Peptides against a protein of PDB entry 7Q4I. Designs and how they scored, part 85

Target 1, 281 residues: chain A of PDB entry 7Q4I
Amino acid sequence: HENSTIAERLYSEVRVLCWIMTNPSNHQKKARHVKRTWGKRCNKLIFMSSAKDDELDAVALPVGEGRNNLWGKTKEAYKYIYEHHINDADWFLKADDDTYTIVENMRYMLYPYSPETPVYFGCKFKPYVKQGYMSGGAGYVLSREAVRRFVVEALPNPKLCKSDNSGAEDVEIGKCLQNVNVLAGDSRDSNGRGRFFPFVPEHHLIPSHTDKKFWYWQYIFYKTDEGLDCCSDNAISFHYVSPNQMYVLDYLIYHLRPYGIINTPDALPNKLAVGELMPEI

## One batch from the design tools (peptide; made by RFdiffusion4, then SolubleMPNN)

Design b2_p16_1_s4 (from b2_p16_1, 9 letters changed)
Fold by OpenDDE base, seed 1:
Structure b2_p16_1_s4 (fold): chain B 281 residues (1-281), chain A 16 residues (1-16)
Amino acid sequence: as target 1 above (281 residues)
Amino acid sequence: MEKDFEEMLKQLKELL
């Protein structure tokens, strides 16, 4: 018997809407596996596509398909969320159809923050945006106030937010959010370890002698150590996770238990005031 | 537990 009392409390108090970036060709190949694994632990799960799929719960956004439309799809996804779902959650996660997310760990990270605080979290990158931006592949989560500011204040203003649908989706939303004073939060744990990862667990956990010239080390906002110290025990997301790996991760994280090991969760932190952030480490 | 995991990852790295 599992004691899920704290997880159930956080499920109620830290409501997360997850929207999944997908396309019609991936509904059966990828998105369905998100729905059958980690997506079931979101308070609400929506697949953002160019075609409706009632089995998947996919929304047809008024966007074309292709890599050049990812920014357009992100804008329309958040417009759709704001119009139909802004009160259904406190936090709004973007993930890809090959992102795996431990939603309980995300709720734990988000618990102290007010959803009325203009903040968003993810794997923070330093280029192009002064405060940084969150990697698209690792997934990023906006507060309700961040979504409001993005949709109501940023999107209607071409000076604040790119009207064209081209560009790097994650960079463009990062620029828009900065321009409306949405803060790029620190998603690291109390030990300074990352929680959102733009690669598979293997690439982060196994210190590859990746040449220090690897772009990632130039992009990462916070310096992280390689190896086990790279990753929080409460890691939130990994990218480039195959459909089969989603089921493996789901089994390893939620079903496989070492007999006789009792994990006692840390105490919940104090809640922050509106506009207050945790101190950066 | 941390040492055992580090050792496991080291072994895994040697296998990959």
Scores: peptide ipSAE 0.013, ipTM 0.526, DockQ to the pose 0.029
Fold by OpenDDE base, seed 2:
Structure b2_p16_1_s4 (fold): chain B 281 residues (1-281), chain A 16 residues (1-16)
Amino acid sequence: as target 1 above (281 residues)
Amino acid sequence: MEKDFEEMLKQLKELL
C-alpha cells in the first residue's frame, strides 16, 4: 500500500483548478483522454471550448475557433473562472488538450507560496516580456491573486492588456500579467532543474544532437542541461503528449513500481509570507 | 509487436 497521506494533505491545502484549452473537434479525440488520466487529479477540471459538451464538462466560451483565437479564448476562460470559480481553488492551471500534468508535483512546488501572492509558474521563456513569460504548451499556473489582477486590473485596460483576440496567447498573457505586477516565478527545483516542459519527455530526456540553433535554447529563461539532468524528479508537465501516451504516462507514474525501492518524500518547505518568493537558484 | 502494444493500451485505458 502506498502512503498517500502527504499527497492527500496537499490535495486539500493546495487546491488546483485545471482548465483545458480545447475545441469541439478535439473533445472526443484529445480532451476526453485528459479527463480520464491526469485531469481527474485536479480539484476542479473544466474544458474551455467554443461548444458545450455535458459529457466532457466543456464550457462554450464566446470565441471563435482557430489558432488566431487562442488569446481570446484564454481571456474568456479566465473571466469565466473569476466569475464562477475564483474561490473553488487556490491555483489555476492552464493546459492544452495534449499537455500531461503530474498535479501532485505541481502542488509540491506551489505549497510554500501564498495564493494571495501575485505570481505564476510554468516553463519560463525569455523573449518579448522583460520578466519572461510562461510557455503556453507546457501549461502555466496562476495564483488566485494573479487571476484577480489579470481579470479585474489588466483585461479592462487596453494599455495593460491587448483587447484584440489575435497574438500568441502565452506572450499576451505574460505581457498583461507583467503590467499588473504579477511575478513570473521560478519553477525549477532545488537543483535548478526544470519542472514544466514544452515537449514530450523523450525530447527532453534523450540527448538529441539537437542543432544548437533550435529555437528552444534561445527561448528558455534559465539554462538547462540535456539528458536526465534536464528534468526534475518532480517534473510537472509535458506537451505534445498523444492520447495513448497519456495512458502510458499514467501507468508509468502511478502504477508501475520497482519492487523494494521506497520513495520517501522530502520534507515540505516552510510557507512563505504573502508576496514572498523562493530564492532564485 | 504492434498488436501487443494496442492490446496493452486497451487494458491501460480500462484500468485508468
Scores: peptide ipSAE 0.022, ipTM 0.587, DockQ to the pose 0.022
Fold by OpenDDE base, seed 4:
Structure b2_p16_1_s4 (fold): chain B 281 residues (1-281), chain A 16 residues (1-16)
Amino acid sequence: as target 1 above (281 residues)
Amino acid sequence: MEKDFEEMLKQLKELL
């Protein structure tokens, strides 16, 4: 029998609203597979689109489609969340319709933090933003206070947040959040291993899979190794995951068990005060 | 092999 007592506790104490970036052409192709796999482990799941879909629980945001509108969609998504759902969760995850997320591992990372701390987590990148920004593809999670500051303080001020809908979505939200003193947290584990990944597992786990000249090594905020030491045993997300791979990952993570191996979870860390972060490693 | 994989994925989709 599986003992889920700690996971059930964290589900109640660390409430996560997941919003999925999608479009009408991907509702059936991609988004429904998120809903049928990892998305069911969110406390609330919403698909942010340009068209309503009641079967998917998709919201029609007042934005156009295409890559040039992703920043516009992100702004409208967080406005919608703040207006309708700010009290439905403690943490607010953005993911793509080809991102896979282990929500229990995210709750474990978030457990010590107050939702009233102005902080967000993800795969931290170095360029363009002084404190760094979180990669859009890996997914990123805002505290309730971070969402409040973004929507109430940043978005209404063109000096703090870009009013135009153009630009790299993840960079632009990173600039806005920095300008309202939302901290770019460290999502690494106690061994300094990453938890949010902007690629599929194979691209991180297999040594020398990427060229050393690959842009990723210039963008990553924290130095990471390739191979098994790349990734936390409590990894949270992977990107470019196909619909079929989502079902494979769900089977491997939640159903397949090696007989006779029992993993005991680590003790939960102490809770931090409001505004306190974990020490840098 | 492809058919067996597709059937496996179908079974996984039904389980999940």
Scores: peptide ipSAE 0.024, ipTM 0.575, DockQ to the pose 0.022
Fold by OpenDDE base, seed 5:
Structure b2_p16_1_s4 (fold): chain B 281 residues (1-281), chain A 16 residues (1-16)
Amino acid sequence: as target 1 above (281 residues)
Amino acid sequence: MEKDFEEMLKQLKELL
């Protein structure tokens, strides 16, 4: 028998709305598999598309499809969330339809923070934005206050936020959030290990999988290691996860158990005041 | 949950 008492507590106290970036051609191919796996563990799950799909719970945003419209879709997605769902959750996760997320590990990371703190988390990159920005593919999570500032303060002002729908989605939201004093948080664990990953587990867990010249090592904001020390034991997300791999990950994480091994969860940290961050490691 | 689990098992079998 499993003891989920702490996970159930965090599900109630750290409410997460997950919105999934998708398109009509991916509703059946990808998005449906998110809904059938990790997306079930969100407090609310919404698929942001250009076409409505009642079986998926997909919303038709007033945007075109294609890579040049991703920033436009992100802006409209957060407008939709702010208008309809801002009080339905405390935290608002963006993920792609090929991102896998361990939502319990995200709730554990977020637990000490106030949703009224203007902060967001993800895989932090250092280029283009002074405080850094969060990688789009790894997924990123905004506090309720961060969503409010983005939609109400940043989006209406062309000096704070790009009006055009073109550009790198993750960079553009990172610029907008910085311009309204939303802090780019540190998502690393107490050992300095990352939690959000812009690649599949194999690419991070296997040492020397990528050349040192690979762009990732120049983009990552914090120093990271390879192998088992690459990743937190409480890792949150991986990207480029196929539909089949989502079911494998769900089985391995939530069903497969080594007989006779019992993990005792660490004690929850103290809650922070509004505007307070965890100490840098 | 039960139907989703059956689908997971089906997907796992297809990977083996």
Scores: peptide ipSAE 0.023, ipTM 0.604, DockQ to the pose 0.023

Design b2_p16_2_s1 (from b2_p16_2, 10 letters changed)
Fold by OpenDDE base, seed 3:
Structure b2_p16_2_s1 (fold): chain B 281 residues (1-281), chain A 16 residues (1-16)
Amino acid sequence: as target 1 above (281 residues)
Amino acid sequence: SEEEEDLLEFLKEVKE
């Protein structure tokens, strides 16, 4: 037996639409496993593809397949969301079909923010975009107002948003969002620990003899330590998670418990005004 | 991102 009263409250008050970046070749191989694990904890789950799949609930976007079309697919995905689903949620998460997300931890992070605040969260990188941009693989979440500004103000203007479908998807959306004054938020917890991760848990938790010259350390916006201090106790996402590892994570996080240890959740923070952000650490 | 894929390949090479 478990008490989920607070989680149920946040499910109702912090509504999240999750859209999954996928393709027809990955519907059965990857996407269906998202649907069977963490995706079921979203208020709404949509798979964005180039082909329709009624079993998966996949949408056929008018885009080609391939890495050079990821930016095009992201633009069409958010256009589709704005047209059909903008009122179905307060927050709109992009994830890949190999991203694992603890949706309850994301709701906890988002709780104090107004969905009318033009803000988005994820694993912040510092290159190319002055305010930073969010890693595509770690997943990123836009407020309802951020989606509105992206689709209505940025996309129609070639001076604000790249019109062609080429380029790094996460960098290009980051440029567009900055140009319409959507703020790149700080997703770190009160201890300065990250919540969105562009790699599997093993790569973040275990200090690798990775050369300090590794590109990740040059890209990360906030300085993070390696080891157990790398990751929040309320971590939100990991990337490069295989279909089998999704079920392992689902078991470890939601089913496996050390007998006699009871977690007591912290009190919810005060809600912020529209346009207000939490102080940066 | 392409950079993240390069990292995974690098990490695989380091673990081998």
Scores: peptide ipSAE 0.020, ipTM 0.591, DockQ to the pose 0.173; fails the geometry check
Fold by OpenDDE base, seed 2:
Structure b2_p16_2_s1 (fold): chain B 281 residues (1-281), chain A 16 residues (1-16)
Amino acid sequence: as target 1 above (281 residues)
Amino acid sequence: SEEEEDLLEFLKEVKE
């Protein structure tokens, strides 16, 4: 028997709306498995698509399909959220239909922050955007105020936010958010370990003979270690997770227990004032 | 639990 009292408290106090970027061809193949695994732990789960699916709770956004429309889909998704769901949550997570998220760990990271603070979190990359931007694949989470600024202040102004639907989705939202003074937060734990990951656990945990020229090492905003020290004990997300691996991860994280080992959670940090960030590591 | 039911349903689908 487990004690979930703290997790239940955070579920109530740190409300998360998860929107999943998908398409009609992936409703049954991928998105359904998100709904049946980690997506159930969101306070609200919405699938953003180009076609409606009542079984999945998918929304048909007025966008085309294809890689060139991802930025358009993101803009329309957040417009939809702002119009219909801005008060249904405190934090708004974008994830792909092959992203796996440990929502409890995200709530733990977000707990001290005010949702009225203009901030967003994810795997921070350094190119193209001065303050950095969050990797699209790892998923990124906006505060309620960040969503408001994005939709109300940035999107209507072509000087602040790209009106065309082309471009790298994560870079473009990063530019828009910077232009309205939404801060690119630091999602690392107290040991400086990352929480949002743009690849599967294996790629981060196993030191690969990956050439030091691999783009990832040039893109990461913060210096990261390889191996077991790559990842927080409270990691939040992984990308390129197959539907089958989502169920495996659910089993490993929520069901499988080493007998005789008891994990005691750390005390919650103090809450921050509006506009305040955690101290730099 | 709902989670166990979902996993069991998935496993049935994969075995079919």
Scores: peptide ipSAE 0.017, ipTM 0.516, DockQ to the pose 0.021
Fold by OpenDDE base, seed 4:
Structure b2_p16_2_s1 (fold): chain B 281 residues (1-281), chain A 16 residues (1-16)
Amino acid sequence: as target 1 above (281 residues)
Amino acid sequence: SEEEEDLLEFLKEVKE
């Protein structure tokens, strides 16, 4: 018997809408497996596509397919969310159809923050945006106020937000959000460990002789080490997770237990005022 | 559980 009382409390108090970036060719191959695994733990799950799929709960956005249209799809996805779902959640997660997310850990990170605070979280990258931007692949989560500012204030103004659908999706939303004073939050835990990861667990946990020239080390906003110290015990997301790996992760995280080890959750932090952030470490 | 049913369904699809 699991005691899920705290998780249930956070499910009600920290409502998360997850939208999944997908396309018609991936509905069955990838998106379906998100729906059958971690996507069930979202308060609302929507698949953003170019074709409708009632079985998947996929929305047909007025966008073309292809990598060059990801920014266009992101803009239309958040417009759709704002119009139809802005009150259905407090926080709005973007993930890819090969991103795996531990939603309970995300709720724990978000708990102290007001959804009326203009903030968003993810794996923060340094280039192109002064305050940083969140890696698209690791997934990123916007507060309700951040979504409002993005859709109402940024998108209608070509000086604040790129009107063209071209460009790196994560960089472009990062620019738009900065221009409307949405803060790029720090998603690290109290030990300075990351929670959002743009690669699979193996890549982060196992020090590969990755050449220090690997782009990732130049892009990360916060200095991180490789190995077990790379990742929070309350990690939130991993990217490039295959459909098979999603089921493996579900088993390992939610079913497999070491007998006789009881993990007591940390006490919840105090709630922050509107506009207040956790102190930087 | 619903999660177990989903896993079992997936495993059937992979074996097929």
Scores: peptide ipSAE 0.024, ipTM 0.535, DockQ to the pose 0.021; fails the geometry check
Fold by OpenDDE base, seed 1:
Structure b2_p16_2_s1 (fold): chain B 281 residues (1-281), chain A 16 residues (1-16)
Amino acid sequence: as target 1 above (281 residues)
Amino acid sequence: SEEEEDLLEFLKEVKE
């Protein structure tokens, strides 16, 4: 006897288009499992590929395959979204075909923000971009205004946005967005815990004697602790999630319930004005 | 539920 009234409200009020970065070799191996799990909770789900697949709802972008074309694919994906889908959603999530996303938690994070605010969210990294950039693997979400600025203002200008298709996809979009005054938001919860994660839950939750030299600790914009305090109770995404683990996560998050425990959601925050952000912690 | 159907379908495919 589940009460989903608030989740249903947020589904209607915080519309999310999810686009999945994939390729033809992964349509059946990975992307299909996204569609069958967390992707169905998006308001719109599109798979961005180099080949069309009507069963998957995959779009053939005019790009080549390979790691050197990820930035090119991202540019073309957002061009496609802007041309065909800019009014179909308020927020536009990029995820990989091995990213798992709890869309309800993302809607909760996004609820106070105006889609007309030039902002994007994700796992913020500090190198290369002054305001930071969002990790590609953890997934990142742009407001409608951020997409508009990216496609209309940044992409056409080689001084603002790299014209070549080479480079680190997440860094390059981060540079472009900064150059058009799209703000790199803080996705942490009210307790300062992260919501977007570039690795599997195990790597964040289990205190490993990770060498402090591990690049991640140098890249994270906000200082985070390991262990149970690493992750928000309203975590949004994890990366490197296998197809099998997507179904496991779906079961654990949406089906498995401890009998007799009732979770009462926190009250929704007040909506922010256009251009207003939540205060950083 | 739709989610249960998807899971069952997946499990069938993995066992094949």
Scores: peptide ipSAE 0.037, ipTM 0.602, DockQ to the pose 0.021

Design b2_p16_2_s2 (from b2_p16_2, 10 letters changed)
Fold by OpenDDE base, seed 4:
Structure b2_p16_2_s2 (fold): chain B 281 residues (1-281), chain A 16 residues (1-16)
Amino acid sequence: as target 1 above (281 residues)
Amino acid sequence: SKEEEDELEFLKEILE
């Protein structure tokens, strides 16, 4: 009895390719649960691994496994996407195999932007990169033009992009993207609330007596609050979501409804010109 | 990533 007309429209007009960072040991433990939950709402879903898995749709990238190879895997993943899938979508999301994403909310955020605008979105952190970089765990989404610039302009140039596979993958891609004038967008909603989150919902929604010295408060690019005001009603992603929690979130978001409460979506914003961004709040 | 290293630290802080 639900009306999904606007969501269906955005599915067609804001095409998202989701690539999932995984490894062979997590194909069954984690990645398959992404495929069975939120990943089915992507226009295209690819699992980037070191081993092929036809049941999962996993790609074997020419990289080693381990945390010190994540940057190498990210580079090879986007090379693979550019070579095989650059026209299959307008936007290209990186997520981990324990990231949960509400793809409809991502499409809503991305709707006004041209995929030819060199921009990417996520949970913006302020250290290391002047314009900021997007948290790897929260997931980040590149426009088609951003992918082109990353693969064609940045990766081939060691002065613009780190050739070694070591380092924090989110910081390194952030440096590369800045060096080719891909803009670090503002993913906050009109109320200044975040949409991409590097932790589980519980960690963001519950007010805590956190020390201001905690790294997260020093890393966030935009000032944020705890509690119910932490998060947009149109939140996009959460990290450290267990396989079981993915099914719970799928049920809560897409099936469970409070009887008699009807939510009407806001009107879509006007589309921006190529190179234009929404004003920062 | 920084968040991967400090998940347990964050959990401790929010539960204190």
Scores: peptide ipSAE 0.054, ipTM 0.747, DockQ to the pose 0.195
Fold by OpenDDE base, seed 1:
Structure b2_p16_2_s2 (fold): chain B 281 residues (1-281), chain A 16 residues (1-16)
Amino acid sequence: as target 1 above (281 residues)
Amino acid sequence: SKEEEDELEFLKEILE
């Protein structure tokens, strides 16, 4: 009895390839649960690993395992996507194997943008990169043009993109993207509320007397309030979501309904021209 | 990511 007509339209018009950062030790422990929950709502789902897994649809990238190889894996993942899948989607989401994503909300955010616009979205952090960079854990989504620029223009040039595989992957891709004029978009909703979150919902929703010295408050590009106003009603992602919590979230978001409450979606915004962004709030 | 090291710090700060 659900009317999914708008969601189905967006599924067709805003095609998303999701690639999941994982490793062989997490294929069964974490990645499988992504595939069984939110990952099934991507137009294409690929697990980027160091070992092939046909059950998972995991790709063996030519990278070593370990924290020091995350940037290397990100570079190889986008090379692989560009070579094999650049036309399979309009938008390309990176997520971790403990990131939960509401893909419909991401499609809603992305709908007005052209995939030919050099832009990417996520939880924007202000350090290290002038325009900001997107949190790795919250996940970030590149337009098709952003992927093209990253792979074709940035990666081959050591002056534009770090050749070494070491470093914080999110910072390094942020530097590379800035250097090829890929814009760090504003993922906030019309009320100025965030959509991509680097922590679990609990950490954002509960007003914790977090010391203002907590790094997160120094890193966030946009000022956000704590509590219920922290998060968009159309939130896109949360990080550090356990496999069990993925099923809970999947149930709460997609199955559990308060009887008698009908949610009428807002009208879709007008589509933007190529290169045009929504005004920052 | 710096976030993984920082989550442990965040969890400590929220739990204190």
Scores: peptide ipSAE 0.046, ipTM 0.742, DockQ to the pose 0.192
Fold by OpenDDE base, seed 5:
Structure b2_p16_2_s2 (fold): chain B 281 residues (1-281), chain A 16 residues (1-16)
Amino acid sequence: as target 1 above (281 residues)
Amino acid sequence: SKEEEDELEFLKEILE
């Protein structure tokens, strides 16, 4: 009784490789649940680890474990993708093993863009990087051209990209991408609502009595509201999602239906030329 | 990282 014709079209036309940041201790605890939920909707799903796991499809990257190695793991992950998988997708999503992603909504956002446009999307933060950078936890997606520039142009040059494996991985990749003219895109919908979120839905949907001095309000690149206007109806990602919550979200989003309500999708926008971005809202 | 520290601080503030 479900019509998925447009979603099937976008699955074929907007191919997404998802790579999941994980470690051997989280293969069974977290990563497996990504594979059993939202990860199955990626065109290709790879888990980037320090140990191989054939059941999970985990790759052993030549890096150590620990928070101080996340940047090293990100560099090696994209090197691996470029070497083995650069033609398997049009877009390349980084997510954590506690990030939940509605891949269909991401394909909808990405549809007008050329994968040959040097651009990436996510939850944009304003500090440290002039054009902004994308939050690591919310997940961020690079075009094929962005991956090429990162691996081929940025990584080999210590003046463009940090050679050490230390530092905040999302800030460091943001610096590298800016240095090779990869654009930090605007992921907001036509109403100016965000799509990538660094926290669980509850934290964004419920108006917090948080002080305006709260770091998030100082970090967010675009002005955002609280409550129902916080989030796009086509939201893409949430962070700090437990394994159990992933199954709940899968049920709520893909199975639970209010009887008698039919949602008609908006028409697809026109495709953009190579190098063109959507108009700013 | 400063962001990880900031994320932890945010989580504490939201969860309190």
Scores: peptide ipSAE 0.034, ipTM 0.734, DockQ to the pose 0.319; fails the geometry check
Fold by OpenDDE base, seed 3:
Structure b2_p16_2_s2 (fold): chain B 281 residues (1-281), chain A 16 residues (1-16)
Amino acid sequence: as target 1 above (281 residues)
Amino acid sequence: SKEEEDELEFLKEILE
């Protein structure tokens, strides 16, 4: 038996719609495993594809398939969300079909923020966008106001948002969001540890003599350490998680327990006013 | 994403 009272409260107060980037070839191979694991903990789960799948609950967006269409799919996904689901949640997570997310930890991070604050969170990268942008693979979460500004103010204006469907989707949405004054938030915990990760847990947790010239160290917005101190105890996401590893993570996080160790959650922080952010560390 | 293009390179660096 476990006590989930606080998690149940946050499920009600911090509503999250998760949309999963996928394609028809991955419906059975990857996307269904998201639905069977972490995706079931979202308030609403939608798979964004080019073909409808009633078993998966996939939406057919009017876009082609391939890496060159990811930006087009992201634009159409948020247009679809704004038209059909903008009031179904407070926060709107983009994830890939190989991203694993601990939704309870995301709700904990988001709790103090108003969904009317124009803000989004993820693994922040520093190139191309002055305020930074969020890694596509790690997943990123927009407030309801951020979605509104993106769809209503940015997308219709070619000067604010790229009309072509080409380009890196995470960079392009980052440019669009900056142009409509959506703030790139700091997702780090109170100890300065990251919560959104663009690689599997193993890649972040193993202290490796990685070349400092590796692109990741040049891209990361906030300086981070390797090893066990790399990652928050309340980490939110990992990328490149295989379907099999999703079930392993689901078991390790939600079922496997060391006998006699009881975790006591910290008190919830005070809520912020609309437009207010947590102080940067 | 940039991550997909360099994943194999990252894996090689970690495993060395």
Scores: peptide ipSAE 0.057, ipTM 0.748, DockQ to the pose 0.195

